Peptides against a protein of PDB entry 5OK6. Designs and how they scored, part 125

Target 1, 215 residues: chain A of PDB entry 5OK6
Amino acid sequence: ELPGLDSQWRQIENGESGRERPLRAGESWFLVEKHWYKQWEAYVQGGDQDSSTFPGCINNATLFQDEINWRLKEGLVEGEDYVLLPAAAWHYLVSWYGLEHGQPPIERKVIELPNIQKVEVYPVELLLVRHNDLGKSHTVQFSHTDSIGLVLRTARERFLVEPQEDTRLWAKNSEGSLDRLYDTHITVLDAALETGQLIIMETRKKDGTWPSAQL

## One batch from the design tools (peptide; made by RFdiffusion4, then SolubleMPNN)

Design b2_p23_1_s1 (from b2_p23_1, 11 letters changed)
Fold by OpenDDE base, seed 4:
Structure b2_p23_1_s1 (fold): chain B 215 residues (1-215), chain A 23 residues (1-23)
Amino acid sequence: as target 1 above (215 residues)
Amino acid sequence: SFDEKVARYTAISEELRAHSESY
């Protein structure tokens, strides 16, 4: 059952628990397509529940570039293309209006950057490969706040590297050369890693030599 | 930009595919 229009507005736009509430690191927020949200605003502000301005089901179709992997379009702008809602507000809207059949929610995490909390709408998608088999990649999403150490651990896990095996990472740069990621304590952001970037995991040989040392 | 990232992703993906077909 749909709550009253004023109740809907307060639950979604309330400054303490709604759209304008402070961001907290690790929390989930959800994207809502801007036109739908504006129609909802007009509906609840109109004061007539029987209004033709009823927004219908939430439809985020225009935010997706594909309906297979449900990847977001590039270059979407908050306030222009979408609004961000905290999990509670999102779940209210979904319960009231529904979500378009087959569409997944667009869930994103709040991250802590050095001077600001931000909903990370675009995590970094890296292509993880082994040095000896560049054709077999694992595409994995990382936060800009994730450490290079986490990238390395993730690569080891995806490639089923044994604990006793020693590994290190290389990033293919824009010039086509390989930059070694020496410091595993810096973040993906600090390392300036970008979506689509090739990350090569090198495994140390049993003789203690590195494959790259022979190049 | 994200557009540059996707373009780079696509280019790299195509490069990786081409390499996998050659080995």
Scores: peptide ipSAE 0.014, ipTM 0.390, DockQ to the pose 0.243; fails the geometry check
Fold by OpenDDE base, seed 5:
Structure b2_p23_1_s1 (fold): chain B 215 residues (1-215), chain A 23 residues (1-23)
Amino acid sequence: as target 1 above (215 residues)
Amino acid sequence: SFDEKVARYTAISEELRAHSESY
């Protein structure tokens, strides 16, 4: 059963626990398609529970570019295409109205950037490959706030690199050249890595030489 | 050569991107 319309509004829109609450790093927020949300707003502000403005189930279909991987469309804008709700508010709406059958929630994390907290709607998807087998890739999602060290560790894990093997990363840049990722303490953001970017893991040879030094 | 390797990486990257976009 739906709570009273005023109660719904207060629960979802309040500045302490609702849509207007401050962002905190590590918290989960959820995307809600803007038109649905506006329909809900109209419904609860209208004061008539039997109104034709009833929003029905949450439907984020227009935010997805595919229904297989449920990837978001590129270039979505907060306040235009979607609104962000904290987990509690999202779960209330889902409990009240339901979510379209088979459609996953769009969960995103708050990240801490140098001067602001932000919901990271578009994490970075990197194409991880080995220097000697470029045809086999692992696509892995990273936060902009993740370190290059984490990218390297993840690559090592995905390719089952033995602990005693030395590895390093190269990124293919926009000019088509390879940039060495020397500093593993900087973030994905600091390294200006982008979605779809090729990251090459180079493994040191047993003779102590690097394959790249021989090319 | 390094240039040949870069060229190969470029070609593979394009192939991989195209493949990823197909899903």
Scores: peptide ipSAE 0.019, ipTM 0.454, DockQ to the pose 0.123
Fold by OpenDDE base, seed 2:
Order: structure tokens, then sequence, then C-alpha cells
Structure b2_p23_1_s1 (fold): chain B 215 residues (1-215), chain A 23 residues (1-23)
């Protein structure tokens, strides 16, 4: 059952669970398609529960580029295409209005950047490959705040590299050259890695030499 | 040569990117 319209407005827009609350690193936030949200605002501000302005179920269809993998369209803008709600507010709206059948929630995490918190709507999707088989990739999502060390560990895990094997990463740059990721303590953001970028894991040879030394 | 390997890596990356965008 729907709560009173004024109660809905207060729960979603204001307070500890409101849309305007401060971001905190590690929290989950959810995207809501802007048109639906504006319709909801009009409904609850109208003061009539029987109004023709009833928003119906939440439908984020226009935010997705596909209904198979449920990937977001590129270039979506907060306040124009969608609004961000904290988890509690999202769950209230879903409980009151429902979510379109078969459509997943769009959950994103707050990340800590230098001097700012941000909801990471677009994590970095990297193409991980081995130096000896560039045609077989693993696409893996990373936060901009993840370390290169985590990318390396993830690559080792995906390619089933034995613990005793020594590995290092290279990134293909915009010029098509390979830049070695020497510092594993910097972040994906610091390394300026981007979605769709090829990351090559090089494995040290048994003779102690690196394959790249033969390049 | 290094340049040939870079070119190969470029071609593979473009192919991989194109595939990732199609899914």
Amino acid sequence: as target 1 above (215 residues)
Amino acid sequence: SFDEKVARYTAISEELRAHSESY
C-alpha cells in the first residue's frame, strides 16, 4: 500500500535516506530514469492519490543499451537522464510502485576520489589478455579506485597462473604502443586506464627472462 | 620488430573492443 503523498516526498527527498543526503564511500546508490522520477514528483506534489499523474512501476528501460547484459548507455548524465537515490530510498520506491518485470536494479557504489565522493556509474571495463594469446580476453570490471595490483591479481586468477609464476602488466595506449604498469600501488584512475583498454599480462619464462625482452 | 608487434597488438585491441561493444 502506498503511503501518503507528503510522506513519500519526505522519505525520498529528505532525511538520512533522502536523495540529497551526503555521499559516503562504499554505500550503494541506485539509478532511476529521470522521466519516471519527474512523473513521481508531479504525482506526490499534486496531493491527489487518484490523480492521472500516477507514475506506475519504475521503468529504467531507456537507460539500458541492451536487455541481455543490461549495460548502461554511454554518456548518461545525472539530473538529465537519471537521478541517484540511496539504497533505502530506492527500496521504498520499488516497494510502493514496483520495478518493470525482468528489469534489474541499477546499483552503483560511492567511491572516494581525491577530495570528493562520487557514485561510480561507469566502472572501468578492461580487456585482460596473456602476452602469448592476445586473442583470448577476459573482460573484467574495475573501480577507478582499484589498484593496478588488484588488476594484476585478477588477471592471474582469471588465467589460472600458479603462485610461483612471476607476472607483470602492460597497457596498450592510444597510440597503439605498450606502456608497462610498473607501479602496482597506483589506481586505475592514476594509470588513466579506460573502458575497452587492452591490458596484457606478461608471464616470466622459466629461464628467468621476460618475453618482452625479445621484442 | 617492435613496430610489427605494436601493430599486431593494435589490431587485436581494435577487434576486442569491437566485440565488447557489440555485447
Scores: peptide ipSAE 0.018, ipTM 0.466, DockQ to the pose 0.142
Fold by OpenDDE base, seed 3:
Structure b2_p23_1_s1 (fold): chain B 215 residues (1-215), chain A 23 residues (1-23)
Amino acid sequence: as target 1 above (215 residues)
Amino acid sequence: SFDEKVARYTAISEELRAHSESY
């Protein structure tokens, strides 16, 4: 059952709990396709529940580049292609109008940058490989705010590295050379790692030597 | 440098605000 139009507007657009709510690190926000949202706005502002402006179910189809992995298109613009809603507002809209059958919600996290909070629409996807088998990769998503240490731990886990094995990371740069990620306390952002970048986990040999020392 | 780091953070902040592009 749909609540009154004025109630819908207040729930979704109020500055305290709606779209205008302040961002808080770690919270979930959701993308809503802009055209649908504008139709909803027109509907609730029109004051007629039986109007031809009824938006129907939320349909984010145009935001996806594929319906297999449900990856977002690149280059989407906030306010033009989509709006961001806090979880509460999103769930209200979904409960009232539904979500297009088969489409997943587009959930994203608020991240803390040095001086601002932002919804991280595009986390960094890294290609994790082992130094001795560059052909076998694990694609893993990380926040820009995740530490290199987390990347390393994740790589170790994905490759089933034993606790006693020593490992370190290298990033393949744009020039094709390898930059060692010495500081594991810096973030993915600080390290300037990018989506699709190859991250090589080097495992120390049993003799205590590093494979890269022979290069 | 610190300034370069600040510049990167600013650029990313602006990008996150305005766009849905991969980094």
Scores: peptide ipSAE 0.014, ipTM 0.454, DockQ to the pose 0.025; fails the geometry check

Design b2_p23_1_s2 (from b2_p23_1, 10 letters changed)
Fold by OpenDDE base, seed 5:
Structure b2_p23_1_s2 (fold): chain B 215 residues (1-215), chain A 23 residues (1-23)
Amino acid sequence: as target 1 above (215 residues)
Amino acid sequence: SFDEKVARYTAISPELQAWSDSY
């Protein structure tokens, strides 16, 4: 059952638990398509529950580039294309109005950048390969705040690399060259890694030499 | 610096470069 319109407004648009609340690293926030949200605002501000401005179920279809993988369109802008709601507020709206059938929620995490918290709407999808078997790739999603060390560990896990095998990473850059990722403590952001970028895991040879050293 | 943490090279091997160019 829908609560009173004033109650809806107060629960969703407040500075403590609603849309205006401070971001905290690790929290889940959800995207809501802007047009729907504006219609909801108009509905609850109108004061008439029977108004023709009833927003219906939440439908984020316009935010998706496909309905197979449910990937977001590129270049979406907060405040223009969508609004961000904390988990509690999102769940209230879903409870009250429903979500379009078959459509997944668009959940994103708050990340901590050096000087700001941000909802990471677009995490980085990397193509992981081995230097000796370039035909087999694994696409893996990472946060910009994830370390290169995590990327390396993930690559090792995906390719079932044994603990005793020594590995390191290269990234194919926009110039077609390879960037050697020396420092595994830097972040994906610091390394300027981007979605779709090829990451090559090099494995040290049994003789203790690196394949790349033979160039 | 970035340059200290990330260095650019042409390729790991000629074969890798050829593949990289074709990708």
Scores: peptide ipSAE 0.145, ipTM 0.795, DockQ to the pose 0.094
Fold by OpenDDE base, seed 3:
Structure b2_p23_1_s2 (fold): chain B 215 residues (1-215), chain A 23 residues (1-23)
Amino acid sequence: as target 1 above (215 residues)
Amino acid sequence: SFDEKVARYTAISPELQAWSDSY
């Protein structure tokens, strides 16, 4: 059952708990296609529940580039293509109106950048490989705020590297050259890593030499 | 696009091939 229109407005647009609430690092926010959201706004502001402005189910179809992996289109802009809602507000809307059948929610995390908190709509998907077997890859999603150390640990885990094995990372750049990721304390953002970028984990040989030393 | 980036980065560099050949 739909709550009263004024109640809907207050729940979703409330400055403390709704759309206008401050971002907090680690919180989940959800994308709502802007046209739907604007239709909802018009509906609840109209004051007539029987209005022809009823928005129907939330439909984010236009935000997706595919319905297989449910990847977002590139270049979507907040306030133009979508609106961000905190989890509570999103769940209210879904409860009231439903979500289009088969569509997953578009959940994203708030990250803290040096000067701003932001919902990370586009995290970085890295292609992780071992230096000696490029045919076996793991695509893993990372935040821009994740450290290179986390990327390394994740690579080690995915490839079942033994704790005693020493490993390091290389990134293939756009020129095809390999950039060694020396500093594991910098972030994915600081390292300028991009979605689709090949990250090579090099494992130190038993003799204590690095494979790359022979290149 | 993601696919373009994947295609770009999945191309084997000579250095990476050399590593693969070492095993």
Scores: peptide ipSAE 0.023, ipTM 0.556, DockQ to the pose 0.779
Fold by OpenDDE base, seed 2:
Structure b2_p23_1_s2 (fold): chain B 215 residues (1-215), chain A 23 residues (1-23)
Amino acid sequence: as target 1 above (215 residues)
Amino acid sequence: SFDEKVARYTAISPELQAWSDSY
């Protein structure tokens, strides 16, 4: 049942548990399309539950670039295109108003960056390939805070590399050359990896030589 | 620096060039 308008406002906008609460690394937050949220604000601030300002079901359709993979449009801006809500607030709104039929929630994680927490709205989507079969790729999503070591492990898993096989990564740079990702302890952010970037996993030969050793 | 973390190869082997040219 829809609670009182003042109760809705307090639950969603409360600085301790609502929209204005501090970000904490690892927590889930959800995107709400800005127009819908503004309509909701007008409704609850109006003080009349029978008002023509009723927002209806949550509809994030304008935030998606496609309704097949439900990928977000690029360049969306917090406070302009969408509002971020903590999981509790999101679930309240969904329970009260519903979510558009067939539309998935837009869940994102808080990440820890140097001296700041941020909701990672756009994780990095990397194109993983093997050096000996560049025609077969795996597109995999990573956090900016994920290590290159995790990217390497993920590539090994996706390509079913045996534990005894030695592997390493190369990234195709903006100049069209390859950068060797030597340090596996740095993050995706530190390595300046971007969505759509090609990552080549090289596997060491049985003779102990690397395919790329012809440098 | 970024360059200390990620080694760039502008002068690469034919093999590395073939990999980069595939996309």
Scores: peptide ipSAE 0.191, ipTM 0.750, DockQ to the pose 0.074
Fold by OpenDDE base, seed 4:
Structure b2_p23_1_s2 (fold): chain B 215 residues (1-215), chain A 23 residues (1-23)
Amino acid sequence: as target 1 above (215 residues)
Amino acid sequence: SFDEKVARYTAISPELQAWSDSY
């Protein structure tokens, strides 16, 4: 059942628990397509529940570049293309209006940077491969705030590397050469890793030599 | 900037795929 229009507005736009509430690290927020949201605003502000301005089901289709992997379009801008809602507000809207059939929610996490919290709309999608089998990749999403060490651990886990095996990472750069990721304490952001970038995990040989040392 | 990096996805280029396939 749809709440009254004033109640809807208050629940979604409430400064304490709604759209304008403070960001908290680790929390989930959701993207809503801007045009739909503006139509909803007009509907609830109009004061007529029977208005032709009824927004219908939430439809985020215009935010996606594909309907297979449900990747977002590049360069979307908050306030222009979408609105961010906290989980509670999102779930209210979905319960009231529904979500377009087959579309997944666009859930994103709040990350903490040194001086600010942000909803990370575009996490980094990396292609993890082994040095000896570049054709078998694991695509994994990372936060820009994740360490290179986490990327390495994730690669080790995905490729079932034994604890006693020594591994290191290389990143393929835009020039097509390989840059070694020496410092595992820096973040994905600091390493300037980008979505779609190939990350090669090299495994040390039993004789203590690195495969790359023979290149 | 952080905002510039976070504001985009970069698709895998055909060049990257071709390189990966060559090894």
Scores: peptide ipSAE 0.015, ipTM 0.415, DockQ to the pose 0.105; fails the geometry check

Design b2_p23_1_s3 (from b2_p23_1, 9 letters changed)
Fold by OpenDDE base, seed 3:
Structure b2_p23_1_s3 (fold): chain B 215 residues (1-215), chain A 23 residues (1-23)
Amino acid sequence: as target 1 above (215 residues)
Amino acid sequence: SFDEKVAKYTSISPELLAWSQSY
């Protein structure tokens, strides 16, 4: 059963626990298509539960570029294309109105950047490969706030690198050159890594030499 | 595929090919 319209408004829009609440790093927020949200606002503000302004189920179809992988369209803008709701508010709306059949929720995490917290709508998708086998790749998503060390550990895990094997990362830049990621403590953001970028994990040879030293 | 991803987002460098051929 739908709560009263005023109750819905208070639950979703209140500044303490609703849409306007402060972002907190690590929290999950959800995208809601802007037009649907505006329709909901009009409905609950209208004061008539039987109004023709009923928003129906949440439909985020316009935010997706595909219904196979449910990837978001590029260049979506908060406040224009979507609104962000904290998990509690999202779950309320879904419980009240439903979500379009087959659509997954668009869950994203709050990240802490220098001087700002934001919902990371677009994490970085990296192409991980081994230096000696370009035929095998792992596409992995990382936060901009993830360290290069995490990228390296993830690559090691995905490629089943033994703990005793020494590895390091190279990033292929836009010019086609390879930039060694020396500092594993910097973030993906600091390293300016981008979606689709090729990251090469080099494994040290048993003789103690690096394959790249022979190039 | 990997090839599709490489084609879309980057290219294989000669250096990477050299590494691949070294094993």
Scores: peptide ipSAE 0.025, ipTM 0.607, DockQ to the pose 0.425; fails the geometry check
Fold by OpenDDE base, seed 2:
Structure b2_p23_1_s3 (fold): chain B 215 residues (1-215), chain A 23 residues (1-23)
Amino acid sequence: as target 1 above (215 residues)
Amino acid sequence: SFDEKVAKYTSISPELLAWSQSY
């Protein structure tokens, strides 16, 4: 059952627990398509629950570039294309109005950048490959705040690398050359890695030599 | 676009091809 319109407004827009609440690193936030949200605002501000302004089910279809992988369109802007809601507010709206059948929620995490918290709407999707089989990739999502060490560990896990095998990473740069990711303590952001970038995991040979030494 | 980035970064240079074929 729908709460009273004023109650809905207070629960969703409340500065402590609603849309206006401070961001906290690690928390989940959700995207809501802007047109739907504006329709909801008009509905609850109108004061008439029986009005023709009823927003219906949440529909985020316009935010997706595909309905297979449910990837977001590039270049979406907060406040123009979507609003961000904390998990509690999102779940209230879904409970009250429903979500369009078949659409997944658009969940994103708050990340800590050097001087700001931000909802990471666009995590980095990297193409992980082995040096000896570039045709077999694992596409994996990473935060900009994830370390290169995590990327390496993830690559090792996806390719079932044994613990005793020594591995290192290379990134294919914009010029098509390979940049060695020497420092595993820097972040994906610090390394300037981008979505679609090829990351090559090199495995050390049993003789102690590196395959790249033969290039 | 994402697809353009994927295409760009997944292109195999001669050096990368040589590396891949060395195994």
Scores: peptide ipSAE 0.028, ipTM 0.590, DockQ to the pose 0.897
Fold by OpenDDE base, seed 5:
Order: structure tokens, then C-alpha cells, then sequence
Structure b2_p23_1_s3 (fold): chain B 215 residues (1-215), chain A 23 residues (1-23)
């Protein structure tokens, strides 16, 4: 049974625990398709539980570019295409109305950027490869706030690199050249890495030379 | 699009091909 309409509204849209609450780094927030959310608002504001304005099951289908990988469409805008809800509010709506069968929740994290908290709707998906086998990639998601060191460690793990093997990263730039990622302490954002960018992990040869010295 | 970015960044240059074949 659904809670009372006024209770639903107060639970979801309040400034303390609902849609308007402050962002805190590390918290999970969820995307809700704007049309559905507006339908819900109209329903709860109408005061009639039997109204034809009943929003039905949450359906975020229009936010996805595909139903295989469930990747978001590019260029979605908060307040136009979707609203953001904190985890508690999202879970209430799901419990009340359900989520479309087979459709995953769109969970995102709050990240700390210089002077602002933001829900990171579009984390960076990097294509990790080894320098000697560019045809075999691992697509891995990173936060813009993740360090290049984490990217390197992740690449090493995905390719099962032994601890004693020395590795470093190169990023293929838009001009087709390779930019070495020297500083592993800077972030993905600082390095200006983008989704779909090829990141090449170079492994040092046993003779102590780097393969890139031959380029 | 993501696919366009993938295509852009995964395009192999002759230099990268030479690098991959050095093994």
C-alpha cells in the first residue's frame, strides 16, 4: 500500500533528507527520468490516490542509449532530463511504485571537486591496453577524482601484471600521439582523460629498456 | 557519442602498430 500523498511528497522533496538535501562526498544518488518524476509530483499534489495521474512504475528507459550495457545517453541535463535523489528517497519511490522490470537503477556518487560537491553522472570510461597487444582492451570506469596511480594499478590488475614488473601509462591524445602520464598522483580530471580514450600500459623489458624507446 | 570517442581513440597509428609488433 502506498503512503499518503502528503507523506510521499514530504519524504521525497524535503530539504533535509530528500531531493533538496546537501550533497556529501561519497554518497549515492540516483537518477529519475524527468517525465516520470513530474507525473509523480502531479499525482501526489493532486490529492486523489485514484487519479488517472498515477505515475506507474519508474521507467528510466529514455535515459539509456542502450539496454545491453545500460549506458546513459550523452548530454543529459539535470532538471531537464532527470532529477537526482539521495539513496533513501530513491529507495522509497522504488518501494512504492517499483522499477521497470530488468532496468537497473542509475546510481551515481557524489565527488569532491575543487570548491564544489557534484554527483558524477558521467564517470570516465577508459580503454586500457598493453603496448604489445593493442587489440585486447579492458574498458574500466573511473571517477574524475581517481588518481592516475589508481588507473595504473587497475591496469596492472586487469592484465595480471606481476608485482616485480615495472609499468607506466601513456594516453593516446586526439592528434594520435602518445602523452606519457608521468605524475601518478594527479587525478583523471587533472590529466584531462576522456571516456573512450585509449590508455596504453607499457611494461619495461627485462633488459631494463622501455619499448617506447623504439618509437 | 561514446562510440565516436572509442573509434577516435582506438584507431591504431602505424607507429602504434610497429610498437605492438616489436614483441
Amino acid sequence: as target 1 above (215 residues)
Amino acid sequence: SFDEKVAKYTSISPELLAWSQSY
Scores: peptide ipSAE 0.025, ipTM 0.545, DockQ to the pose 0.882; fails the geometry check
Fold by OpenDDE base, seed 1:
Structure b2_p23_1_s3 (fold): chain B 215 residues (1-215), chain A 23 residues (1-23)
Amino acid sequence: as target 1 above (215 residues)
Amino acid sequence: SFDEKVAKYTSISPELLAWSQSY
Protein backbone atom coordinates (compact mmCIF):
# COMPACT_ATOMS: atom_id res chain seq x y z
CA GLU B 1 0.00 0.00 0.00
CA LEU B 2 1.23 3.46 -0.88
CA PRO B 3 1.70 5.86 2.01
CA GLY B 4 0.36 9.40 1.83
CA LEU B 5 2.08 11.71 -0.62
CA ASP B 6 3.56 13.94 2.07
CA SER B 7 4.85 10.88 3.89
CA GLN B 8 6.50 9.62 0.72
CA TRP B 9 8.17 12.97 0.16
CA ARG B 10 9.46 13.14 3.73
CA GLN B 11 10.70 9.55 3.66
CA ILE B 12 12.63 9.88 0.41
CA GLU B 13 13.82 13.48 0.60
CA ASN B 14 14.44 13.72 4.34
CA GLY B 15 18.05 14.77 4.80
CA GLU B 16 18.57 12.42 7.74
CA SER B 17 17.61 9.19 5.99
CA GLY B 18 16.71 10.18 2.46
CA ARG B 19 18.38 11.33 -0.73
CA GLU B 20 20.27 14.15 0.95
CA ARG B 21 21.68 12.07 3.81
CA PRO B 22 25.46 12.02 4.28
CA LEU B 23 27.38 9.39 2.36
CA ARG B 24 29.03 6.69 4.44
CA ALA B 25 31.83 4.54 3.11
CA GLY B 26 30.79 0.97 2.36
CA GLU B 27 27.06 1.74 2.18
CA SER B 28 24.95 0.80 -0.80
CA TRP B 29 23.21 3.44 -2.86
CA PHE B 30 20.98 2.96 -5.88
CA LEU B 31 20.53 4.80 -9.15
CA VAL B 32 17.09 6.00 -10.19
CA GLU B 33 16.47 7.31 -13.69
CA LYS B 34 16.07 11.08 -13.53
CA HIS B 35 12.81 11.44 -15.45
CA TRP B 36 11.06 8.84 -13.34
CA TYR B 37 12.29 10.53 -10.18
CA LYS B 38 11.12 13.94 -11.38
CA GLN B 39 7.73 12.53 -12.23
CA TRP B 40 7.55 11.01 -8.76
CA GLU B 41 8.47 14.39 -7.25
CA ALA B 42 5.72 16.08 -9.26
CA TYR B 43 3.24 13.41 -8.22
CA VAL B 44 3.90 13.61 -4.49
CA GLN B 45 4.17 17.40 -4.52
CA GLY B 46 0.90 17.71 -6.40
CA GLY B 47 -1.08 16.47 -3.42
CA ASP B 48 -3.50 14.40 -5.50
CA GLN B 49 -3.07 10.65 -5.24
CA ASP B 50 -5.37 10.16 -8.21
CA SER B 51 -3.35 12.48 -10.40
CA SER B 52 -2.39 11.50 -13.92
CA THR B 53 1.17 12.28 -12.84
CA PHE B 54 1.47 8.87 -11.14
CA PRO B 55 4.98 7.71 -12.03
CA GLY B 56 4.29 3.99 -12.36
CA CYS B 57 6.99 1.42 -11.68
CA ILE B 58 10.63 2.46 -11.56
CA ASN B 59 12.18 2.01 -14.98
CA ASN B 60 15.92 2.48 -15.36
CA ALA B 61 16.01 1.09 -18.91
CA THR B 62 17.55 4.25 -20.37
CA LEU B 63 20.54 3.93 -18.03
CA PHE B 64 21.53 0.51 -19.37
CA GLN B 65 23.52 -0.08 -22.53
CA ASP B 66 22.32 -3.69 -22.66
CA GLU B 67 19.76 -5.93 -21.01
CA ILE B 68 22.03 -8.98 -20.98
CA ASN B 69 24.85 -7.89 -18.71
CA TRP B 70 22.97 -4.85 -17.41
CA ARG B 71 25.95 -2.58 -17.87
CA LEU B 72 25.45 1.13 -17.45
CA LYS B 73 25.83 3.47 -20.36
CA GLU B 74 29.05 5.41 -20.30
CA GLY B 75 29.07 9.06 -19.38
CA LEU B 76 25.96 9.16 -17.21
CA VAL B 77 25.84 12.22 -15.00
CA GLU B 78 24.36 12.47 -11.53
CA GLY B 79 21.53 14.95 -11.40
CA GLU B 80 21.09 14.86 -15.16
CA ASP B 81 20.62 11.19 -15.99
CA TYR B 82 20.01 9.69 -12.57
CA VAL B 83 19.48 10.38 -8.90
CA LEU B 84 21.27 8.50 -6.14
CA LEU B 85 19.22 7.14 -3.25
CA PRO B 86 20.36 5.41 -0.09
CA ALA B 87 19.32 1.78 0.22
CA ALA B 88 16.43 2.52 2.56
CA ALA B 89 14.91 5.12 0.26
CA TRP B 90 15.37 2.90 -2.78
CA HIS B 91 13.68 -0.02 -1.08
CA TYR B 92 10.77 2.19 -0.09
CA LEU B 93 10.25 3.36 -3.65
CA VAL B 94 10.50 -0.18 -4.98
CA SER B 95 8.01 -1.39 -2.40
CA TRP B 96 5.58 1.41 -3.28
CA TYR B 97 5.86 1.54 -7.05
CA GLY B 98 7.72 -1.60 -8.06
CA LEU B 99 10.66 -2.02 -10.40
CA GLU B 100 10.26 -2.79 -14.09
CA HIS B 101 9.93 -6.52 -14.59
CA GLY B 102 13.24 -8.32 -15.05
CA GLN B 103 15.29 -5.17 -14.50
CA PRO B 104 17.94 -5.42 -11.78
CA PRO B 105 18.54 -2.63 -9.28
CA ILE B 106 21.58 -0.48 -9.99
CA GLU B 107 23.43 -0.86 -6.71
CA ARG B 108 26.67 1.01 -6.09
CA LYS B 109 28.97 1.46 -3.10
CA VAL B 110 30.13 4.57 -1.34
CA ILE B 111 33.91 4.81 -1.46
CA GLU B 112 36.23 7.05 0.45
CA LEU B 113 38.62 9.04 -1.68
CA PRO B 114 41.36 11.20 -0.14
CA ASN B 115 39.14 14.25 0.29
CA ILE B 116 35.62 13.08 -0.44
CA GLN B 117 33.12 10.29 -0.10
CA LYS B 118 31.49 9.35 -3.37
CA VAL B 119 29.16 6.73 -4.77
CA GLU B 120 31.30 4.73 -7.16
CA VAL B 121 29.00 4.49 -10.15
CA TYR B 122 31.71 3.13 -12.43
CA PRO B 123 33.98 0.56 -10.75
CA VAL B 124 37.09 -0.43 -12.67
CA GLU B 125 36.72 -3.57 -14.76
CA LEU B 126 40.11 -5.18 -15.35
CA LEU B 127 40.98 -7.93 -17.79
CA LEU B 128 43.24 -10.37 -15.93
CA VAL B 129 45.48 -12.78 -17.84
CA ARG B 130 48.57 -14.93 -17.26
CA HIS B 131 51.78 -14.20 -19.14
CA ASN B 132 51.91 -17.74 -20.51
CA ASP B 133 48.24 -18.08 -21.53
CA LEU B 134 46.89 -14.76 -22.80
CA GLY B 135 43.90 -16.54 -24.35
CA LYS B 136 42.32 -17.22 -20.95
CA SER B 137 41.08 -14.11 -19.23
CA HIS B 138 39.10 -13.18 -16.16
CA THR B 139 37.21 -9.91 -16.19
CA VAL B 140 36.93 -8.64 -12.63
CA GLN B 141 35.50 -5.46 -11.15
CA PHE B 142 37.50 -3.52 -8.60
CA SER B 143 36.93 -0.34 -6.70
CA HIS B 144 39.26 2.56 -7.41
CA THR B 145 40.06 2.28 -3.70
CA ASP B 146 41.12 -1.37 -3.91
CA SER B 147 44.84 -2.03 -3.63
CA ILE B 148 47.04 -3.48 -6.35
CA GLY B 149 47.67 -6.19 -3.78
CA LEU B 150 44.01 -7.12 -3.94
CA VAL B 151 44.18 -7.22 -7.73
CA LEU B 152 47.16 -9.55 -7.47
CA ARG B 153 45.48 -11.78 -4.88
CA THR B 154 42.34 -11.89 -7.00
CA ALA B 155 44.35 -12.85 -10.07
CA ARG B 156 46.12 -15.58 -8.09
CA GLU B 157 42.80 -16.94 -6.88
CA ARG B 158 41.12 -16.87 -10.28
CA PHE B 159 44.05 -18.66 -11.91
CA LEU B 160 44.46 -21.11 -9.01
CA VAL B 161 48.06 -20.10 -8.35
CA GLU B 162 49.65 -22.12 -5.57
CA PRO B 163 50.71 -20.19 -2.45
CA GLN B 164 54.39 -20.98 -3.00
CA GLU B 165 54.38 -19.50 -6.50
CA ASP B 166 55.69 -15.97 -6.77
CA THR B 167 53.73 -13.59 -9.00
CA ARG B 168 53.71 -9.96 -10.08
CA LEU B 169 51.52 -7.72 -12.22
CA TRP B 170 51.99 -5.78 -15.40
CA ALA B 171 49.51 -3.33 -16.90
CA LYS B 172 49.16 -2.61 -20.60
CA ASN B 173 49.42 1.15 -21.04
CA SER B 174 47.83 3.46 -23.61
CA GLU B 175 50.91 3.19 -25.82
CA GLY B 176 50.54 -0.57 -26.00
CA SER B 177 53.59 -1.29 -23.86
CA LEU B 178 53.51 -2.84 -20.39
CA ASP B 179 54.10 -1.09 -17.11
CA ARG B 180 55.13 -3.14 -14.12
CA LEU B 181 53.04 -2.55 -11.01
CA TYR B 182 55.74 -2.48 -8.36
CA ASP B 183 53.92 -1.15 -5.33
CA THR B 184 51.09 -3.43 -4.29
CA HIS B 185 49.99 -1.06 -1.52
CA ILE B 186 48.77 1.71 -3.81
CA THR B 187 45.20 1.78 -5.05
CA VAL B 188 43.76 1.07 -8.47
CA LEU B 189 43.15 4.82 -8.68
CA ASP B 190 46.75 5.65 -7.75
CA ALA B 191 47.99 3.22 -10.38
CA ALA B 192 45.69 4.92 -12.93
CA LEU B 193 44.13 1.62 -13.96
CA GLU B 194 41.11 1.96 -16.20
CA THR B 195 38.16 -0.15 -17.29
CA GLY B 196 39.08 -2.59 -20.02
CA GLN B 197 42.78 -2.42 -19.18
CA LEU B 198 44.77 -5.62 -19.61
CA ILE B 199 46.56 -6.80 -16.49
CA ILE B 200 49.14 -9.56 -16.97
CA MET B 201 50.14 -11.73 -14.05
CA GLU B 202 53.68 -13.03 -14.42
CA THR B 203 54.65 -16.17 -12.48
CA ARG B 204 58.23 -16.69 -11.40
CA LYS B 205 59.93 -19.81 -12.77
CA LYS B 206 61.03 -22.67 -10.52
CA ASP B 207 64.64 -21.74 -11.26
CA GLY B 208 64.01 -18.35 -9.65
CA THR B 209 64.06 -16.40 -12.90
CA TRP B 210 61.26 -14.23 -14.24
CA PRO B 211 59.91 -14.99 -17.72
CA SER B 212 60.17 -11.29 -18.63
CA ALA B 213 63.89 -11.26 -17.81
CA GLN B 214 64.48 -13.68 -20.69
CA LEU B 215 62.96 -11.35 -23.25
CA SER A 1 51.44 15.31 -10.59
CA PHE A 2 49.23 12.28 -10.93
CA ASP A 3 51.43 11.06 -13.78
CA GLU A 4 54.51 11.44 -11.62
CA LYS A 5 52.80 9.45 -8.89
CA VAL A 6 52.01 6.64 -11.30
CA ALA A 7 55.56 6.69 -12.63
CA LYS A 8 56.85 6.20 -9.10
CA TYR A 9 55.07 2.89 -8.72
CA THR A 10 55.27 1.56 -12.27
CA SER A 11 57.91 1.22 -14.96
CA ILE A 12 57.67 0.59 -18.67
CA SER A 13 59.10 -2.76 -19.72
CA PRO A 14 59.80 -3.01 -23.45
CA GLU A 15 60.60 -6.68 -22.97
CA LEU A 16 56.95 -7.39 -22.26
CA LEU A 17 55.85 -5.98 -25.62
CA ALA A 18 55.91 -9.53 -26.93
CA TRP A 19 53.14 -10.40 -24.49
CA SER A 20 51.10 -7.25 -25.14
CA GLN A 21 51.33 -7.71 -28.89
CA SER A 22 50.26 -11.34 -28.75
CA TYR A 23 46.98 -10.52 -27.03
Scores: peptide ipSAE 0.023, ipTM 0.577, DockQ to the pose 0.074

